# Peptides against a protein of PDB entry 7UQJ: the designs that were tried, part 362

Target 1, 160 residues: chain A of PDB entry 7UQJ
Amino acid sequence: PELYQNFNITPPRGVLFHGPPGTGKTLMARALAASCSSDERKITFFMRKGADILSKWVGEAERQLRLLFEEAKKHQPSIIFFDEIDGLAPVRSSKQEQIHASIVSTLLALMDGMDNRGQVIVIGATNRPDAVDPALRRPGRFDREFYFPLPDVKARFKIL

## One batch from the design tools (peptide; made by RFdiffusion4, then SolubleMPNN)

Design b2_p30_2_s4
Fold by OpenDDE base, seed 3:
Structure b2_p30_2_s4 (fold): chain B 160 residues (1-160), chain C 160 residues (1-160), chain D 160 residues (1-160), chain A 30 residues (1-30)
Amino acid sequence: as target 1 above (160 residues)
Amino acid sequence: as target 1 above (160 residues)
Amino acid sequence: as target 1 above (160 residues)
Amino acid sequence: PPPVPPRPLERVLPEDEPVRELPEPPLPPP
């Protein structure tokens, strides 16, 4: 919220953090959450892993997503961080990943149903942006993307 | 750089990371450097400690700062991270810290002399933002501040 | 390697990064690997997720662990990072988690079988240190622990 | 299914250090 307030940028509903694993996507999401918290305006940070929602909540994943978004809405300003969102929202065209079409549909509906005036930001982190359902990457959803590149080994950490 | 490019935000010349010791300021600066590097655009990360510049480079600190900024400019896109910048850039009003007025002046000049088009970001980290010369916290310098709040002391980061 | 060389500390075979999810454990492991890499001594960073080894390598997880440690030994100096090590090495006493006793036993044997003179560091990251098999937390294994606290949500990121 | 070749060694990425998420200091005693 405050980050986007300070930038005079309408907070994107959804931000996709993508890049190789362990590039700090989750950390950045937390850092952004904490960075947007003030003493007066505590941001509530919700974290879920895509694979965890599927594995732990088989048959209730849609309900858990709804509850998550409701809780985030109740605790505004809030950030919902989906780590490994490619696990939650696989590409619908993949025959093996089609099992999750209902979950993806629910997530799409939840992101679309957020009022733009809501102080809820959704951050999806993925190591495979191409494995994220393209429908999630559309305007009004994860319409902003942040590449978290591998720190190249040629990044001379000249730690002198 | 790319993070700021992706935001369509003019990269701040300077970002002050402030917060209690061991709050991951250095960590985040490295993370941001890494997260802004792509396979195509390697960010060069330069790290210096404020106290190290003063202690190791007595009488040459200004020259070392100049060389650092020149090297960062040569290796654009780059991040210069000053850890413990309060050690480098003490408040000029403190009688004991006035010994570093020339170094602070040099840092100010170097930050002011960076073309806004340069892909050089300066990150200063401090445990004591109030001990950082207010001149560094002005627009065009460390004009963005990130507070890194205290870990609960029960959180023994036993970084052995 | 160099970090531990600089500290005159015998490099721990294993370091457990523990703390709430997305506290930067993975990022720190990657940050330690790169900080220990010099232009002359590139550290090789191996990352595996505990859950991925179990889910992707059903019946071959032990073999994949052996191959990982062999490859890390071949590419010394190296870091093996286990993200979500609680997924790989659950507490043996848990009735439900005993399914992985063979994998835990293999990991224990691999960590024990690393010569202390090897430039292989194993970093385990967990959100649940108590869910990690205590046998892994013994001397000569993950005998050093780093707590990664949650950023307090009250954490004023005063982004001015 | 053929054993998926071990994903290539992610080259040591320059290490992104985690932001310590840090709690508020206790209120001073009254």
Scores: peptide ipSAE 0.000, ipTM 0.361, DockQ to the pose 0.053; fails the geometry check
Fold by OpenDDE base, seed 1:
Structure b2_p30_2_s4 (fold): chain B 160 residues (1-160), chain C 160 residues (1-160), chain D 160 residues (1-160), chain A 30 residues (1-30)
Amino acid sequence: as target 1 above (160 residues)
Amino acid sequence: as target 1 above (160 residues)
Amino acid sequence: as target 1 above (160 residues)
Amino acid sequence: PPPVPPRPLERVLPEDEPVRELPEPPLPPP
């Protein structure tokens, strides 16, 4: 929050961390979170795994998403981190359409319902940005995408 | 790929990253992948968790492994990263022998079937190299083992 | 072990790494382990996830904890790392009291039974130190708590 | 179980460089 305010940058409603698994997306989302927290202003970090939301909350995933966003709003400034968000909002494949469509629609509505004055940042991490529903990647949602590059040639010399 | 070619090093068919969980084996496998990818030549990184292959693909794990290697071959240069490979190919314990033996045999055959000209690197990450079937650790398979050391005393001074 | 000995610091019976998920608690617990291992003196690192102990070992979790501590004692110097220890020893909530109380009591007894001369360090990682049973956070158990801070503003500049 | 209450950001360390790990002893058989 504060950094985006200090730079007069409208905080994205959502940031998509994309890049292959184990590139430190989760770690960077966290790094971003405490670098934004001062001793005076702690950020609240909410982590959920996409697949865990679907599997643990069968029939209640929408309600859990609403509660998550309400709690994030209550604990502003906050970060909602969806790890493996492609598990939560996969591109529409024909077989599981109704449950996924409902969860995606709920997440879209929650992101669209975020007041830009809210100090809530949503970070989605995916290994497959193309497997995330394009509706989530539109302006006003996950409208910023950060590619997590793999470490450079120096990491190779440590393996050789 | 390119680095192994440049050093006239026959790329190992498989590299075993061993070391306990959360040491960045996944991160390093990824780091290796992008350090090998130029802007001109992207490496395709395939990640699978060993336990996920066993659990999600009951009765089809062999086929999924074949498809994974075919896709990796199609998307050369590529890295196949098996996270928690000890979950896929545990040392033969008496109770689950048939399913594990079949999956191990398939993985062995796939690794043995890799043409040395193929720009496919297989990286297995395990926390227990001794829990990986010794047949996978033989020459022409996971014949290079990289021990992931924990960060040194400097990390301790940050905790103290 | 060796570092605590070198600094004349009585190794805590238990260290609580607290910090939100993916702060590198697991990584640091590991980092601490290998920074204590020389080429001459390898530390044995035992990792368990709290929720995995509860879920995989229903009715045998106590025995598995005892075996874990026995193996850690046998393989001294050693680190027992409980990842997500709040899953193993959640604060007493009314519904699952008996199973959790038994596991907590076993863990308490095992930690209390550690001879201070033993080169066994127990590291618990939690994202919710307040969700860990206060009995585990008492002197002679997890009596040292390390807050895992997020990386500073420099990590932000890499994301901006 | 009730949804794990949202956790305040406690500070996350960067993924330290790939840490070389110690062999896990084989899990004692159950």
Scores: peptide ipSAE 0.000, ipTM 0.318, DockQ to the pose 0.044; fails the geometry check
Fold by OpenDDE base, seed 2:
Structure b2_p30_2_s4 (fold): chain B 160 residues (1-160), chain C 160 residues (1-160), chain D 160 residues (1-160), chain A 30 residues (1-30)
Amino acid sequence: as target 1 above (160 residues)
Amino acid sequence: as target 1 above (160 residues)
Amino acid sequence: as target 1 above (160 residues)
Amino acid sequence: PPPVPPRPLERVLPEDEPVRELPEPPLPPP
């Protein structure tokens, strides 16, 4: 809580966690949710996986996103964590354009529709920030990007 | 297991995680354990703290190490994580030589006794790799060393 | 930063990170420190391990705590991270009462002496919140507790 | 006051599959 109040940092509506797989993006999102939940104020954490939204909700993904944001707003303060957001909002590739474009447009509209005073934070995690539609990375959306470096590739490779 | 299988990396018998405190060594070890546990293949994670083995098991530390390795072998695939292994096997300093030397010798023997095909991985974590007995850092033991740098302050600052 | 401002969560002077060993408490504390340090405002991160303060500084532990808090105040904004705070301030057990009681009392006084406006945050990490003296867990001290669950295997695997 | 139970981090809305915690490493025997 306070670390953030004392440091005068301005509210990202959306935070993009990016970095190689296994860098702790999801853990950090969860730990942020935890560290924001006090006795008096529990944060509701919503997690969705980008690929799951596309694969499980073919044709309803837009509705599911709207429901998710409405539920997050009802349960504010809340965090919406999109794990593998590159799976939800890939950079427009020609053949899957229509379904992806509509989901991206819906997510953009939902993020734009959040009042600056809303206690809903959206965290997107990706291994490939360059695979996330640049429209999501603009101010008022995922306007903060957070590189989770590999703990030095040597450290990780050797761990593996 | 699977993380190691998927990456075609021969499982090191011993892996030394080193770097400043709170670089995620213990987290990484647990995350590796978790990521290697599929529905089909659960990894048993054993954690011991080097200082706790010395302080709590004065006179039985060797037996406890043997039991730990036997239990890990029974529950293979398994990870034995020694947090603060510098506390278990400090570089031989004159005054505490006998107790430390016997524990180190026992740990060496246990690591040397693990067959290459055993699904038991030993991870040691330290803030001071140079404080770990060089005998443990030799091939066939902790033969892989992993520097956990402080995630660059910039990289982590982004994350929040 | 702002996740906590937006959530109107009163600044805890002290934050207790608790949960199973290797759930990333220390990593999180460092991530929080890093994530609060901008180019304009670097956070000084102070880390002490509870057991190290007791074992290395027998008879000077109180002075070392005072020096730590003074240094943290001089280097504000700062985080004081007590790793294994249960090792510094165990629940009062009869036999080691005097040394532990004086260290706990000193830590209490130092935490109580922090002005609400101070840019010094104290994070305690423990695997056993119930092993931390309840006096430290009171309002104005470690008044916020954060359970670091084992990142569920899926959450950790997604982290990997 | 009773030790405030560690606040569960999240009301994670149930993802469909209850994620199975890794069994805690057996605590060292006391």
Scores: peptide ipSAE 0.000, ipTM 0.231, DockQ to the pose 0.054; fails the geometry check

Design b2_p30_2_s4
Fold by OpenDDE base, seed 4:
Structure b2_p30_2_s4 (fold): chain B 160 residues (1-160), chain C 160 residues (1-160), chain D 160 residues (1-160), chain A 30 residues (1-30)
Amino acid sequence: as target 1 above (160 residues)
Amino acid sequence: as target 1 above (160 residues)
Amino acid sequence: as target 1 above (160 residues)
Amino acid sequence: PPPVPPRPLERVLPEDEPVRELPEPPLPPP
């Protein structure tokens, strides 16, 4: 909040962390949550896996997303972290269109329905940004992306 | 290396990374892989998800494990990282015993078959160490465990 | 351990984490500390900012460094993490030479005075590795360096 | 056998060299 206020930048509604697996996307999201938490101002960190929402809540995934956003809104300031968001909102492929389309549409509506004054930040992490529905990567949603490169092989041998 | 030499601790064949989700287990495994790679000596990093081996390779999971260990042995020095190893080797519960038991037995045999001179390290990551088959947590397998705590709110506030 | 023994690599006394701000250097250092801690063997993690040592302890920075290394040595195994180490050990520029030179010389002496048997690892994090005194980047000190690449500039510019 | 004491894990971070995409190990032929 203060970081964005002090920079006169509109805080993102959503942030996409992308990069190879094990580049620290989830760790960074948790680090952001903890860094934004002061003793006076605790940030509530919500974490869900995209695949877990689909697999555990077959037919209830939309309801679980709504509940998650309502809970995050009640516990403001909050961060919602979607790990493996490509599992929740895969690019619309012809065979799985209906179930994924409704979940994606619900997530889009929930992100669009966040008032600019809401102290809820959504972070999506993926290993495949191109596998995420492009509608999620538009302004007012995951309008901000972060690439997490692989740590170079040469660098690391110097430390060990 | 010195930390472990100075500790008079036998280096593990396998390392279990456990802790809450998003504590950087996968990042650490990649960090270890890259840190062991020099310009002269590149470490080959193999990554598999436990659930992916089960789901993508129903009935071939044992073969895929054998191929993975053979490939890692051919590309020594190597790290095999199992993300979500509790998905590959869940605690033997009565209802899913046969398919999981054979995969677990294959992984156990592959870890036991690693010569002490092998330049292959196996890293398993889990959010639930108690959900991993205790046979994998024995000496000569995942005989070393690393807890990845959540960065304490106070500690993180000191970091950022 | 075996990886390092089998690699015939001497473990570093010091590790330099470098890369653009917010690449997770500090997060990785904490994740290192946490990953090195087991239930039986807790690693003590000490964190200091280079600028904080200079600003809070004008004239006592050397004493604070000595106390930090003594405390780390007493609580072995330990990790000392210097965030913003370029603030503590800037490249010797003509006008600030004396105060910085003594602090740098003290840090060099403390790192040189770590016996190869000491279970103390020093991690320095910087956004500007070229702003760190080259004497710190020599063998037996921060002899090992890790680059933390930005999450893609396009990506970060979208988040921030 | 006695429980093996869990060992401390040191994390090592990347250098500036260009991110080599680790080639996905070739999918075994079908």
Scores: peptide ipSAE 0.000, ipTM 0.312, DockQ to the pose 0.029; fails the geometry check

Design b2_p30_3_s1
Fold by OpenDDE base, seed 5:
Structure b2_p30_3_s1 (fold): chain B 160 residues (1-160), chain C 160 residues (1-160), chain D 160 residues (1-160), chain A 30 residues (1-30)
Amino acid sequence: as target 1 above (160 residues)
Amino acid sequence: as target 1 above (160 residues)
Amino acid sequence: as target 1 above (160 residues)
Amino acid sequence: MEEERERRERERIEEEQAEQRAKALEEAAK
């Protein structure tokens, strides 16, 4: 967090963590959330799985996204972590255009509507960055992407 | 794997990694796979997502599981990592009994059929250990469970 | 980075990632470095292994640390990641007092000399937090600590 | 022994906190 202030760099509203499964995207997002929580400054970490918003809230996904962003704003500073965000906002395919377009549109609007002063960071994690709607990967949204490589076998030896 | 051989401890056939989403279960499984791979001893890491076996292989899930275990045996020493294993083997509910029962039964049989001399370790990761069929959590299957705690909130502040 | 500014929280100069080997400390540090790099804001990630600074630069370790911090400052925003930092700054033992004391003293001075406005974050990773000189773990240095839990030691035993 | 006990106790506290946070996240997801 602090590193960005010193550069007057507009906080990335959204961060896309991508990389092969099990490269620690979710762990990183959690570690980021916790890394933003001090004794003086507790960061609220909201976690949603992309597919869960689609499946658990059929017909209410937009409302749940709105509520999530409202709650994140209410409990700011906050991190919203979308695990498997490609499940929430898949690349538009011709056959399911309306529902996915509505959810994507809502998420876009919510990310666009985050005041640059809002202490809400959105982290999307995916194993398939190319399966995420390109509209989410534009400036002011998930405009920063982070590849989580498979730790090199030799680099993992450093961990053991 | 190697540590168990030195103690004549029957290698656990299955390990259940559980804990809140983003606690590094998948990362750990990968780190373990890599840590077990030396220059002299490469461990083959097989990864499947539980829901993917159900969704991608509708009607062939059992065959895909068999093939996975055969391939793991062929490439031993190997780790089979089931990410979101609760998606593969949910607790039996009355409405979907036969399909889930067949997949679970196949996985049970495959885990039971692993000779104690097989250098194949199965790791299941779930955010919902109680959503995993209890039959999978019995001795000789996922008989050891590992909680992945959320890293302390204070311990995460450092990263942002 | 940005989340810290909004709370007027003095940036932690140093972050200690600790936890058993294979817990993703190095991966986390890399993911953080990546997560701090946007298209608009590239974060320079410096990585050093603690033992490498001692072994590769016998008699120049202090100079290499100074150069590293200067380079990090020059390329700010930057992350300096010390993998295996316990190898760089072991707890003082009576027999190797002067060399280790000099390196530790240099690292302390470099961490203390980072202006609170510097966009340089130092991440130390260790498997042995208690093997890190306590002076490094004080406020203004590695003042925040992050435990990377093992998946249960018994789980690692299952995979090794 | 004592350091290992303190480590286990920290791990336990982290687990309890993690479970509470997971529950809070699940409740906030409802």
Scores: peptide ipSAE 0.000, ipTM 0.310, DockQ to the pose 0.036
Fold by OpenDDE base, seed 4:
Structure b2_p30_3_s1 (fold): chain B 160 residues (1-160), chain C 160 residues (1-160), chain D 160 residues (1-160), chain A 30 residues (1-30)
Amino acid sequence: as target 1 above (160 residues)
Amino acid sequence: as target 1 above (160 residues)
Amino acid sequence: as target 1 above (160 residues)
Amino acid sequence: MEEERERRERERIEEEQAEQRAKALEEAAK
């Protein structure tokens, strides 16, 4: 029996969608989720905004991330979409270091703890890829990046 | 009975993803494959690098392509992703003509031989669309092209 | 029981793909549809060109749109792809106002009438986002936009 | 430099695993 290594796409543990505002990162994530949802097999799409996790769940953000990943695992196949992930895991700035460090460390641990057999895809969208902690962009996390470019002003001028 | 031409998407026999390095061609192909894989129905994703087929399978590349397409057909629905397809099927340069000509001819024949009813999608990614043999870009092969643009340097500078 | 708001992606009622000609809008829609079609659950992909609906179905375009949406609902999960949607619903220009106004009003009503629970995604592709009636771009319709940029000529020159 | 080295090393490990798997497939096809 030729064991064709079905590269079962171990769903990329994380995909980073990055590009300027309005380039359709959030839209692409939703289009992917919608396209992959059938009547019998709905891909469960979890959307969170990074800034909302920080602002609404100050002190509970770690627990909310854990719960989010547990629910995504329960409802697999699932997509966890973090919109504005630079708001959830900003590059460690000195003034908010402890809270952000804990949230980033929790997200790192959750992404590292995802079983390669799990059908949970994490999509992070950001307008500022350089504002996302580089630790999130390492292999086994958001190790895949997709750029959403703006039209060249020249291309937009050819549409006018 | 009005025969609604259900445009059953005859899966595009081939899709060419082209654009500069780092524009997310490989990532998009993987994101598409991941999004479309459910627990009961995993889209089988076959990834090959064009240069690796040439370098690792010198003299067997034709057979390896045939096996790849047969396996993709066995494990349908499937995606065959050729990363750096310009390395597999370079525009016929004089010095390596015979090997490249045989591989290109085999790939052309395999793409032409794909039943329109088959659930095999071939995605070719290239950083150099002009370095891909134009014969691969004809109808019934990579007849669909998707461009992955770089951000305008100005858009990247607005993210910094 | 913590009511995890499973944001069941109410499939975006409409997604607008916009960008210059040859940026792969049509291809992306087809790639999404192909990726989401499994053997047991084929996403039914309905493709229509806006200009073809107007030219082939002058006087029947409203009925054809209704039939298209009914068939898409019957064959859910489904994608309705309008290529060149600016041809179907041009910004109301004075000279063809009545026919275009009726078609646009019908498309608006059909998109508004889509049950949020329906597994029907509408994708509109256009080379001219500003030529699409703004009423189609409102929430609950093509409320999500995805931009397909051209390579900067500079990026193409780096590939040469 | 180290991150690029780790990336290349992981690509190499993935390539070696792919090669070992290809060899195992060739041996299983014999």
Scores: peptide ipSAE 0.000, ipTM 0.175, DockQ to the pose 0.032
Fold by OpenDDE base, seed 3:
Structure b2_p30_3_s1 (fold): chain B 160 residues (1-160), chain C 160 residues (1-160), chain D 160 residues (1-160), chain A 30 residues (1-30)
Amino acid sequence: as target 1 above (160 residues)
Amino acid sequence: as target 1 above (160 residues)
Amino acid sequence: as target 1 above (160 residues)
Amino acid sequence: MEEERERRERERIEEEQAEQRAKALEEAAK
């Protein structure tokens, strides 16, 4: 919140971190959370995995998402980080359509329901931005995307 | 050892890890150290902070560097990791010239004195490669540089 | 490859990257893979998630592990990176004992079956090293552990 | 009833861990 305010940037409702696995998406999200936390204003960092929400909360994933967003709102300023968000909101494939569709719909509604005055940032990380439901990538949701390139192979090679 | 030989990479006498703070320089150095350590052949990882050598060993920094390199040589294969090496070998600024010059000179001599057959890698990490004495960045010393980019500034800019 | 050989360090059969989520474990594994790849000698990087092997390959996880190790051996030098290895080889809890036990047993056998001459490094990443089956942490397996600390808040602050 | 108790206890442990992480982040920010 402070960081966004300091840069006069309206906190995006959602930011999609995308890039090859191990490009530092989760690290960046945590770094952002910590760097936005001052002594005067601490950011609460909520981390969830997309696949974990589906697997751990079978039948309750929607409720858990609602609770997560409520808790994030209650603990403003906050960051909700979805690791592997493509696991939470995969592109609608034929075989698991209804459950995924409901979770996606819930996440869409929760992101749409965030007032621009809320100090809740949602960060989705994925290795496959194209595997994320395009509805999540629309304005007012994950409308900002960040590509995390592999640290250049040249930098790696000289370390070893 | 095997990894370096298999790729036909002559182990650098010195590698400079440079990049913004928190880009994983220290993490990489530790990961390299321990990824190089087998049950049969353990790498000894020596970690020192440049500023700590100056502050803890006032008047003995040169001796401590010599001892460090001797110990590293004794415990081959070894990695000497200088965290914040710019604190150890700052670019000669007017106010602390002599002490820093002596420590830099000692480090230069120690790196120059490493035979290419020695299994001692020196890794210097800095957030400010330009604050490291250029003499340390010459061939036979920290002649390999690794830029640790920030997880993409583009990612920051859209999050911030 | 060359780095390990030059230091006469037998590449570890297995390295456990452990530390809080977002400490760069996956980034490090990829960085290691790429830093080991020269134009003349490319490392093949195999990435699998522990949970994905369990969930995607129900009843075939063992076979898929065998195929993975065979493929890694075929494409030497190679790195097998298990992201979230605690998801693949959780500490035996009472409720899912048999399937996990079988997968753990297979992974143990595959790691034990790696000849020391093989140029296959296995990297397991976990946020919970204590949730990884202790049998995997024994000599000849993931016998090297790397703690990935949170990038110090100071490092985070300077990244931002 | 037991499954619901175990679930609440897991939620409580997760909350306590989240609070401890928040506190650790607080102390590290000092």
Scores: peptide ipSAE 0.000, ipTM 0.188, DockQ to the pose 0.038

